# Designs tried in a protein design run: peptides against a protein of PDB entry 3T6J. Part 296

Target 1, 375 residues: chain A of PDB entry 3T6J
Amino acid sequence: PIVESYIGFIESYRDPFGSRGEFEGFVAVVNKAMSAKFERLVASAEQLLKELPWPPTFEKDKFLTPDFTSLDVLTFAGSGIPAGINIPNYDDLRQTEGFKNVSLGNVLAVAYATQREKLTFLEEDDKDLYILWKGPSFDVQVGLHELLGHGSGKLFVQDEKGAFNFDQETVINPETGEQIQSWYRSGETWDSKFSTIASSYEECRAESVGLYLCLHPQVLEIFGFEGADAEDVIYVNWLNMVRAGLLALEFYTPEAFNWRQAHMQARFVILRVLLEAGEGLVTITPTTGSDGRPDARVRLDRSKIRSVGKPALERFLRRLQVLKSTGDVAGGRALYEGYATVTDAPPECFLTLRDTVLLRKESRKLIVQPNTRLE
Target 2, 372 residues: chain A of PDB entry 3T6J as posed
Amino acid sequence: PIVESYIGFIESYRDPFGSRGEFEGFVAVVNKAMSAKFERLVASAEQLLKELPWPPTFEKDKFLTPDFTSLDVLTFAGSGIPAGINIPNYDDLRQTEGFKNVSLGNVLAVAYREKLTFLEEDDKDLYILWKGPSFDVQVGLHALLGHGSGKLFVQDEKGAFNFDQETVINPETGEQIQSWYRSGETWDSKFSTIASSYEECRAESVGLYLCLHPQVLEIFGFEGADAEDVIYVNWLNMVRAGLLALEFYTPEAFNWRQAHMQARFVILRVLLEAGEGLVTITPTTGSDGRPDARVRLDRSKIRSVGKPALERFLRRLQVLKSTGDVAGGRALYEGYATVTDAPPECFLTLRDTVLLRKESRKLIVQPNTRLE

## One batch from the design tools (peptide; made by RFdiffusion4, then SolubleMPNN)

Design b2_p27_2_s2 (from b2_p27_2, 12 letters changed)
Fold by OpenDDE base, seed 1:
Order: structure tokens, then C-alpha cells, then sequence
Structure b2_p27_2_s2 (fold): chain B 375 residues (1-375), chain A 27 residues (1-27)
């Protein structure tokens, strides 16, 4: 077997300022079969990058073919086990030297063992579909998230010599219609500049890329889905995201007005974006469970994903990227924290929903490592 | 228990309380 490992200060999710890496390490075995799917995605990456909702001037100047591998984790040392990894975490290196993508396949596999009876917050009619396609849809999402999410976008930089990596005269900010007015200075990084929101913001961008690009027929084809199956995968992927946004409320601490998990915050933000789109795309309905206690249902209108959801996500994702590229921390923070704010304001009453989420919190599915088996 | 137990949805490691619950369920 091909063994891969990493060790060191890698992820900064536990740093409130998003700057200091946590010491992590893993040992894993390459899953060749799953890796082949990601190789197909890599082969289409250059084309798919052009489908992202920002001008080429906001994308990497040169496409660097990344590696993408599915790994079965034998052991993981850290505070959490990711579903996927994109390394290095330095944007400058990603842009100039390249990057590697990893999917932790066996982590994903365990996540799919949800019992129907324990599946919360979904309409009854969606449960079977969700169970059937959660796994496949997650594979699509992780692939897009890592490769085309974390692997996309350009930071505008002025180097120590005063040279720009973009044409100041010709590059136009698509949101303002004006020339670029802000950029990263020498020594400034994504994490250093965006600090407390950097990790969650980037995860939100990557998740949004996944949702946005999963609508592209070529993506579904790469993963082997066609026709009705492809549409079901899309639906379940979006449904999973909006559900995750509700579940995310568990990780919000009202007393401290903070989020304890960057990915969950990101998912909540996406939920808020899609709720804001309106037109019946996403509906969260408080209900009463069979036990007479509060419950909730999330409904996603499949027919409105492309007509309502995609445009909303497109606009949001473009704003995320533009603000990231230009190093506009004030604008980025205003945008992101605005959507990340949890209040009890109608109609959603998110703080009340949080109580419902906590009430309905089931015994956590556990990934026990080592979690590898030879078939 | 030798190994790491994590929440598959969040990737977060289980708390001691979560571990105890798991042990009870396995038991």
C-alpha cells in the first residue's frame, strides 16, 4: 500500500485569530479506487475554474495541476478529523508552487451510517433520498471544496519592490466597477489580514464553490452521475448544506457571541444566504415532535435551486472572492459577520431554533480510529 | 480505548462524556 503522512503545525482553526497552526499528524493509506475519481476532476479543473463567478483576473494566472488523493486514515492526531485537506495553507504558495488535495475517505464513509429514524430536521419524503445520496453527494462536495474551492482565486499582492501581480490600470472590481483599490502588502497573508474570520470565511467560500459547481453537468458526469441521479445528487448536496446550517447552531455560543467550529459557521452563513434569496427556496418550519417537544423541518425546493439558489450563491460567492482578492477586511468582515450573526429575529428565530437543535441533538456518531478495513 | 473518536459530521473529537456514552452503547 501507498502510505501518506503529514505532521506539524498545519491548521489554524483552533486559533481565535486564525494564525497559529495546531500540531497535527496522520498516517493514511491511499485508496486507489477513490483517487481515480478525483483524478478525473483534476483533469477538468482548469476548465471548471473558468466557471467560477469571477473574472479571470481574480483567478490564478497559471493553472498548476494539483495532486488529489483519497486516503484511508489509519491514525489521526489532532483536535478534529477533516473530511478533506488542501495544503499548504499559504495562499502564495498555492498560487506559485502548487497544492495537494486529500480526501479522508474512511472519515466520510462513517459519516453516512445515519439511521433513518434518527435523521433530524428533514421532511419525511426527503429522508430516503438523503440517506441514499448523502455519501455520493458528499464525495462531490469534498472534491469541489478542496480542489476548486481552496484551490481557486488570486490574491492581489504588492511585493516588497512595489510591483503588483495584477494590472492596476486594467483590472476592474466587478462589484464596484472601479479599479482595484486594496491589495495585500508584502508580508500580509490571508490569515494575518482577516484574522478571526479567515478560517471560517475560507471554508464558506470553498463550500459555496462546491454547491455552485455541483450544478455543472460536467462535474456530475465526472463522478458518474447522469439524468435523474445527477439531479438527486445535486438536490441532496444542497439539502445537506441547508440542514448543516441549521445543525451548526449547536456550535454557536450565544453568551460569547462566537462560533466554536469554523465549518459549521460557514454552513450557517450559506444557509442565511439561501434563506435571504427567498422565493420559497429554503424554508425552516418549527414543528412539534412526536414526543410533544419542539422540532423543526428544513425544506429545500428542488425546482428553485437553479433559478433562485444559484444566482444568490453566485453573487455571494463573487463577493467573497472579490473581498478576499483585494484584501478588503472591512468589507469582508461586514459581509461575513452579517450573515454569521445569530439572533432571535423573526421569521427564523435562530436562537429559538438553536434550542430545538440542542434538544434534538442525538448521540454523536463516532469515528473510531483506526477505522480502516481491507475488503 | 486506543484511538481517536471523532464526530463524523463535524470532525471534532468526542468529549469524555461522549466517550462514556459510546462505551455504554458498545457495552
Amino acid sequence: as target 1 above (375 residues)
Amino acid sequence: MTGIVADPETGLLLTEEGLKKLEEELA
Scores: peptide ipSAE 0.007, ipTM 0.423, DockQ to the pose 0.133; fails the geometry check
Fold by OpenDDE base, seed 4:
Structure b2_p27_2_s2 (fold): chain B 375 residues (1-375), chain A 27 residues (1-27)
Amino acid sequence: as target 1 above (375 residues)
Amino acid sequence: MTGIVADPETGLLLTEEGLKKLEEELA
C-alpha cells in the first residue's frame, strides 16, 4: 500500500484570529480506486475553474496541476478529523507553487452510517434517498470543496517592490463596475487580514463552490453518476447542506454571539443564502415529534435547485470571491456576518429552531480508527 | 485547510466486518 502522512502546525480553525496552527498529524493509506476519480477531477479542473462565477482575472493566472488522493486514515492526531484537506494553507503559495488535496475516504464512510431512525430534520420521503446517496454526494462535495473551492481564486497582491499581480487599468471589479481599489500588501495574508472570519468565510466559499459545481454534468460523470443517479446525488448534496445549516445552530452560542465551529457557521450562512432566495426552494417547518416535543423538517425543492438555488449561490459565491481577492475586509465582514447572524426574527425564528436542534441532538460517537496488519 | 468535518453524529466504531473490508481494500 501507498502510505501518506503529514505532521505539523497546520490548521488554524481553533485560533480565534486564524493565525496559530494546531499541531496535527496523520498516517493514511491511499485508496487507489477513489483516487482515480479525483485524478479525473484534477484532469478537468482547469476547465471547471472557468465555470466558477467570477472573471478569469479573479482566478489564478496559471493553473498548477495539484495532487489529489483519497486516503484511508489509520491514525489521526488532532482535535477533529476532517473529511478533506487542501494544503498548504497559504494562498500565495497555492497560487504560485501549487497545492495538494486529500479526501479522507474512511472518515466520510463513517459519517454515512447514520441509522434511518436517527436521521433528524428530514422528510420521511427523503430519508431513504439521503441514506443511499449521502456517501456518494459527500465524495463529490469534498472533491469539489478541496480542489476547486480551496484551490480556486486569486488574491490581488502588491509585492514589496510595488508591483501588482494584476493589471490595475484593465481589471474590473464585477460587483462595483470599477477598477480594483483594494488588495493585499506585502506581508498581508488572508488569515491576517480577515482574522476572525477568515476560516469560516473560506469554508463557506469552498462549500459554495461544491454546491455550485456539483450541478455540472461533467462533475457527476467524473464520479460515475449519470441520469437519475446524478440528479439524486445533486439533490442529496444540496439537501445535506441545508440540513447541515440547521444543525449548525448547535454550534452557535447566543449569549456570546459566537460560533464555535467554522464549517458549521459556513453551512448556516449557505442556508441563509438559500432561504433568502425564496420561491419555495428551502422550507424549514417546525413540527411536533412523535414524542410530543418540538421537531423540525427541512424541505428542499429539487425542481428549484437550478432555477432558484444556483443563481442565488452564484451571486453569493461571486461576492465572496471578489471580496476575498480584493482584500475588502469591511465588505467581506459585512456580507458574511450579516448571513451568520442568528436571531429569532420571523419567519425562520432561528433561536427557537436552535432549541429544537439542541433537543434533538444525539450524542457524538467516538471514531475508532482502524488498524492494518501485514500478512 | 480542511474540508467538511465529519458529521459528529456519525462517528462509528468500525465493526470487525468493516475492518476486514478496509483491510481488503488496503491490500
Scores: peptide ipSAE 0.026, ipTM 0.437, DockQ to the pose 0.147
Fold by OpenDDE base, seed 3:
Structure b2_p27_2_s2 (fold): chain B 375 residues (1-375), chain A 27 residues (1-27)
Amino acid sequence: as target 1 above (375 residues)
Amino acid sequence: MTGIVADPETGLLLTEEGLKKLEEELA
């Protein structure tokens, strides 16, 4: 078997300022079959990057062919086991040296063992479809999230010599129609500049890329989905995201006005964006469960994904990228914290929904790392 | 062998208390 490993101070999700890495390490075995799908995705990456909703001037100057491998993790040491990894975490290095993508395939597989009766917040008509396609849709999402999410976008930089990595006279901010007014100076990084929102903001961007690009027929084809199956995978991927946005409320602490998990905050933000789009795209309805206690249902109108959801996500994702590229912390914080705010304001009443989420919280699924035997 | 248990939805490892509970359920 092909064995991969890494070790070091890698992820900064546990640092409130997004700067200090947690010491992590893993040992994993390459899953050749799943890796082949990601290799096809890599082969299409340069073309798919052009489908992202920002000008080429906001994308990396040179496409660097990344490595993408599906791994079955044998041992992972850290505070959490990710479904996917994109490294290095330094945007400047990603731009100049390239990056590596990893999908932890066996971590994803555990997520598939959801019992129908324990599946919360979905319409009954969606449950079977959700169970069937959650796994495959998550594979698509992880691939896009890592490769084209974390692997996309450019930071505008002025180096220590005063040189810019962009043409100040010709590059136009697509949101303002003006020349670029801000950039990263020497010594400034994404994490240092955006600080407390950096990790969650980047995860939100990556998740949004996944949702946006999963609508592209070529993506579904790469993963082996066509026709009705492709549409079901899209639907379940979006449905999973809006459901996750509701579930995310578990990780909000009202008393401290803070989020305890960057990915869950990101998913809540996406839910807010899609709710704001309106037109019946996403509906969260408080209900009463069979036990007589509060419950809720999330409904996603499949027919509105492309007509309402995609344009809303496009605009949002473009704004995320433009603000990231230009190092506009004030604008980025205003945008992101605006969507990340949890109040009890109608119509959603998110604080009340949080109580429902906590009430309906079931026993967490646990990933037990397997032993691999050479037979 | 302490099985590393992560929440597949969050990617977070269980707290020490959660691990103990899991160990009790698996015994």
Scores: peptide ipSAE 0.008, ipTM 0.462, DockQ to the pose 0.139
Fold by OpenDDE base, seed 5:
Structure b2_p27_2_s2 (fold): chain B 375 residues (1-375), chain A 27 residues (1-27)
Amino acid sequence: as target 1 above (375 residues)
Amino acid sequence: MTGIVADPETGLLLTEEGLKKLEEELA
């Protein structure tokens, strides 16, 4: 097996000044099969970026090909185990030696291990498919999310010298049909402009890219899925997202009108987008559990994913990207906060559903490091 | 850059800072 490890003061997230690294270390084994899938995805990334629902002028001018490896962690020492790592953190080394993306595959697998009897909010007919394909569908989603989600899109910038990184005369906003009217000025960043919504907004964009591109046959082929299996992976990926949007309500605090988790907020937004699409694509039905307490069921019509879901997500994803590229904070906030608002308005009654979600909350999972023995 | 510490209940997420760095590296 190929063994990878790192040890040292690497990440500075816990330092209020962002300067001092936390001591971390891991030992892992390369998952060759999954790494090969990610390598194929990387090799296809430039072509797949063209499938995203925005003009090339809103995409990065140059695609930098990263290394992408899947690792099975044997031991991890630190304050917490990440799902993915990008290293090195030194800009000079990244420029001269390149960078590596690492997926901690077995950490992801553990996070999604669910017993059938504990699986909430799904129809009985979907549970077996969900259990079977949750892992594979998640691998697809994560790969797309990281590489083509976070790795996509261009920010329009005017530098300190007044030069633009786009042609002001020829680039057209696909939403307005007009020339570009806003951009990032020198010193402005995504986070500085979009502030409180920046993280969740970007996660929502990345998740949406995953859902959108997982419909592409080339993506499914890269991950080794064809025919009925490919369709089941698509179905479970979309089903997982709409279910996650419901589960996300746990992380909303009504009294503060606040979301406590950026990804969960993002997933709720996607659920709202797909509900708005209508036509029976997504249905959330309040029910009564066997214990006589409130329950709910999420239904996704498989036959409407491409006909109803894809167009809705396409329009939404395009809007996210255009607003991001142009630095249109007002438009971006209006769009995102609109979908992120949680009320008790009919027909969904999300605050009531939140109570149901809390009643059906699963126990916290524990990650236990494996014991490896030489036999 | 590390993804957000895996909360098994919330899923494994990249940190905002990690995402920004990835975007910068991929830009």
Scores: peptide ipSAE 0.019, ipTM 0.369, DockQ to the pose 0.107; fails the geometry check

Design b2_p27_2_s3 (from b2_p27_2, 13 letters changed)
Fold by OpenDDE base, seed 5:
Structure b2_p27_2_s3 (fold): chain B 375 residues (1-375), chain A 27 residues (1-27)
Amino acid sequence: as target 1 above (375 residues)
Amino acid sequence: MTLTVADPETGLLLTEEGLERLKAELE
């Protein structure tokens, strides 16, 4: 078997300032069959990057073909096991040297294992469809998230010599219609500049890329879905995201006004964006469970994904990227923290919904990893 | 950057299918 490993200070999710990496490491075996699926996505990456909702001037100048490998994890040392990884985390290295993507296949398999009777917050009519397509839709989402999410976008930089990596006279900010007025200076990084929101903000951007691009027929074709199957995969992917946004409330601490998990915060932000779009796209309805206790149902109108959801996500995703590229921390923080705010204001009453989420919380699971021995 | 399925404190239990796939890759 082909064995891969890494070790070091890599992810900064546990640093309140988003700067210091957590020490982690893994040993894994390459899944050749699943890797081939992601290689097809890589082959189309350059074209798909053009479908993202920002001007080419806000995209990387040169596309560097990344590696994308599916891995089955033998052992993982760290605070948490991811489903996907994009490395290195240094934007300058990603732009000049390239990057690698990995999907942790057996971690994804755990995510697919959902019992129908334990599936919360979905309408009965959606449960069977959700169970059927959750796995395939998640494969699509992870691939897009890592490859075209984390792998996309340009940072505007002025180097130590005063030179810019963009034309100050011709590049226009699509949100303001003006020339670029802010950028990263020498020594400034994404993490150092956006600090406390950097990780969650980037995850939100990557998740949004996944939702946005999964609507493209070419993406579904790459993953082997056409016709009704493709539409079901799209629907379940979006449904999973809005459900995840509700589930995310578990990871909010009202007393401290903070989030304990960057990805869950990101998913809540996306839910807020899609709720703001209105027009019946997403509906969260408080209900009473069979046990007589509070419950809730999330409804996504599949017929409005393209007409209502896509435009809303497009605008939001473009704003995320523009603010990131220009190093506009004030604007970025205002936008992101605005959507990440959790209150009990009607009609959603998110703090009340949080109580329902906590009430319906699944029992704590254990991370159990396989042991291998030489015979 | 990573995509995390769940909170580190919650944990994940590998499924039988996941274990079997892992075994198959080792053979």
Scores: peptide ipSAE 0.021, ipTM 0.527, DockQ to the pose 0.125
Fold by OpenDDE base, seed 1:
Structure b2_p27_2_s3 (fold): chain B 375 residues (1-375), chain A 27 residues (1-27)
Amino acid sequence: as target 1 above (375 residues)
Amino acid sequence: MTLTVADPETGLLLTEEGLERLKAELE
């Protein structure tokens, strides 16, 4: 088998300031069959990047073909095992040297093993569809998230010599209509500049890219979905995201006003964006469970994904990217923290919903990482 | 052999240590 591994200070999700990497490592085996699907996505990446909702001036100057591999993890040492990885974590290197994408296939497989009777917060009519397409939709999402999410966008930089990597005279901020007024100075990085929100913000951007681009027919085709299946995959992907946004409340600590998991915070933000879009796109309804205790249902109107959801996400995603590119920390923080705020304000009453989420919390699945030996 | 716990909603696996930290934060 083809074995891949990495080790070192890699991910900074546990650093409140998003800067210091946690020491971790893994050993994995390449899943050739799944890797082939991601290779097809890579082959289309340059074209798909053009579909992202920002001007080419906010995208990398030169497309660098990345690697994308699906891995079955044998052993992982760290605080947590992700479903996907994009490395290196340095934006400058991603732009100039390239990057590698990894999907941890067996991690995804475990995550999908949800029993119908334990599936919370979905309408009964959606449960079977969700169970059927959760896996495939998540494959799509992970691919887009890593490759075109983390792998997209340009940081505007002024180097130590005073040179800019963009034309100050001609590049226009699509949000303001004005010339670029802020950028990264020498020595400034995404993490150093955006600090406490950097990780979650980036994950939110990447997740948003996934949702946005999964609507593109070519994407579904790459993954082998057509017709009704493609539409179901799209629906379930979006449904999963809005559900995840609700579930994310588990990872919020009201007393400290903080989030304990960057990805879940990101998913909550996306939920808020889609709720804000209104028009019946997303509805969260408090209910009473069969046990007489609080419950909730999330409903996503399939017919409004493209008409309501996509435009809302487009605007939001563009704004995320523009603020990231320009190093506008104040604007970025205001935007992101605004959506990441958890209150008990109506109509959603998120703090109350959090109690419901906690009440309905399922037991986590045990994963065994075996020792392997050559006899 | 290492024991981890997969979060069915996040697609993340937690090590024993990670799980304990998470539990502590939820208290």
Scores: peptide ipSAE 0.015, ipTM 0.363, DockQ to the pose 0.222
Fold by OpenDDE base, seed 3:
Structure b2_p27_2_s3 (fold): chain B 375 residues (1-375), chain A 27 residues (1-27)
Amino acid sequence: as target 1 above (375 residues)
Amino acid sequence: MTLTVADPETGLLLTEEGLERLKAELE
């Protein structure tokens, strides 16, 4: 429909157990021009899913063509406005019934208002490029995140009748080389099983899919980027992610050893993964600002994205998916919480960096709705 | 059609940092 809406208990990010949805709702208008790009992405989704770093046995058995629409939000009731949505938020339903994706295009457009002088933690040489390509890179990231992130992967399930949705004798865990040893039983869900890490873990997987697949030339072509522009979009997308990982520290509470935002935790985890890759891929350097107070700079070596970044992300993303598919909560928690741990250990000294992030934090923002105009 | 996210103090549109915070709520 030209006008889309939804209402209900949908997102569970505010529930510590990831189970109870926040009541939200929106009214939006379809952006036909942007939707056309996502339609092309959908048309390529089945092929792009094969590019993900897990065996087909860990992917959905049947590709269900989803809807993907770009929406201009007229009104949104909730604690925040997402850039994209994938619904339903139930993996079992996504596997059997399909899903719908939306991009909230006019939310993404807000990024165009970023003032260069207020842009924190970037090298001066990157600021103009970042400002130029932030919007377009967001479109790519959101599309991939929703469609191929949340829309990918299979849960291994034993149903109430004892039947498996996978061949126990032939399916091999690519990480262990062994047969599948764990799965979801009847009544178990992703959220119920992984509980406190479920939301953030899934967001991390989805974000990682975005970064990983944005390297694929076909993806950039779908969005209309070629040559140097495509490379710049890739660079800015990755740069944005590592920057976001630093910014994420705002949402960590050291006293409680707790994260307050699932997506921010996810982005920090990705930053940690890319830092661990080493070889000068990502560098965070504490500096002194022009005001004489602590500052920092994030540097991403463009030339190392494919050679260093991609392999690191590949390994990590595969592990995320395998642990998710097999319902291996212990392994999943160990992996994810390991990367989500914030300490002041050198060389990064993340707790110290957190102080810098807080020092440079902007004032609280407000969403003003509706905002429409005729052109 | 654009969603306006503004700084309550300045009236300026939301920066990237602010956008990331909002995105963190419901993506």
Scores: peptide ipSAE 0.014, ipTM 0.372, DockQ to the pose 0.079; fails the geometry check
Fold by OpenDDE base, seed 4:
Structure b2_p27_2_s3 (fold): chain B 375 residues (1-375), chain A 27 residues (1-27)
Amino acid sequence: as target 1 above (375 residues)
Amino acid sequence: MTLTVADPETGLLLTEEGLERLKAELE
């Protein structure tokens, strides 16, 4: 078997400033069969990167073929077990030296094991479909999130010698129509500049890339989905995201006006973007459960994903990338915190919905990891 | 960067199938 491991201070999600890594480590075995799918994705990555909604000047100058493997985790030491990983976390290293992606396959498999009766906030008609395709859709999302999300985009940098990694005269900001007016100086990083929003912002970008690119037929084909199955995977992936945006409210603390989980904040932001798109794409309806207590239903109009959802996400994702590339912290913060704001304003009444989410919250199961022995 | 599962209510417990797959990979 092929054994992979890593150990060190890697992820900074628990640092409010996004700078200090938490000690993390794992031992895993490579799942060769699942890795083959990700290898196909890697083979298409260079072309798929061109499908992202920013100019090539905002993408990496040279595509560096990364490693991507599916891992079955034997043991994981850390505050939480991820579904996927992209490392290193330094954008400058990603664009100059490359990166590695992993999908924690057995983690995903566990996450998919949801009982129908415990599935909250979905319409009954969607539950069976959701259960059926949650796993496959997650595989797609993780692959895209890691490889083409975290693995995409360029930071504009001025080095210590004053040289730029972009042509100041010719590169145009697609949002402003002007030349590039901001960049990362020597020693500045994504995390150092964007600080408190860096982790969540980047996760939002990566999740958005996943949703955006999962619409591409080639992506679904890589994962072995065609025809109606492909459409169902797309639908469930988007449905899962909007549902996650609702569930995310659990991780918002109104009294402190803060978020306690970066990925959940990101998912809420995406929900807000898709709600803003309007036209009946996403609807959250407060209801009364069978127990007589408050409940809610999230609805996603499948027929409007491409016509309404994609354009909205495209615009948003482009803005995320442009602001990231240019190191525009003020603009980035304004954009992101705007969508991350939770109020009780109609029609959504998110604070009220939060109460519903909390009411419907179930206790999480303990994480149990296997042990192996030689006899 | 990592991706956390979308379901915040999910605890991670390897299924029997997952364990068997893992065993197979170790052989």
Scores: peptide ipSAE 0.022, ipTM 0.607, DockQ to the pose 0.147

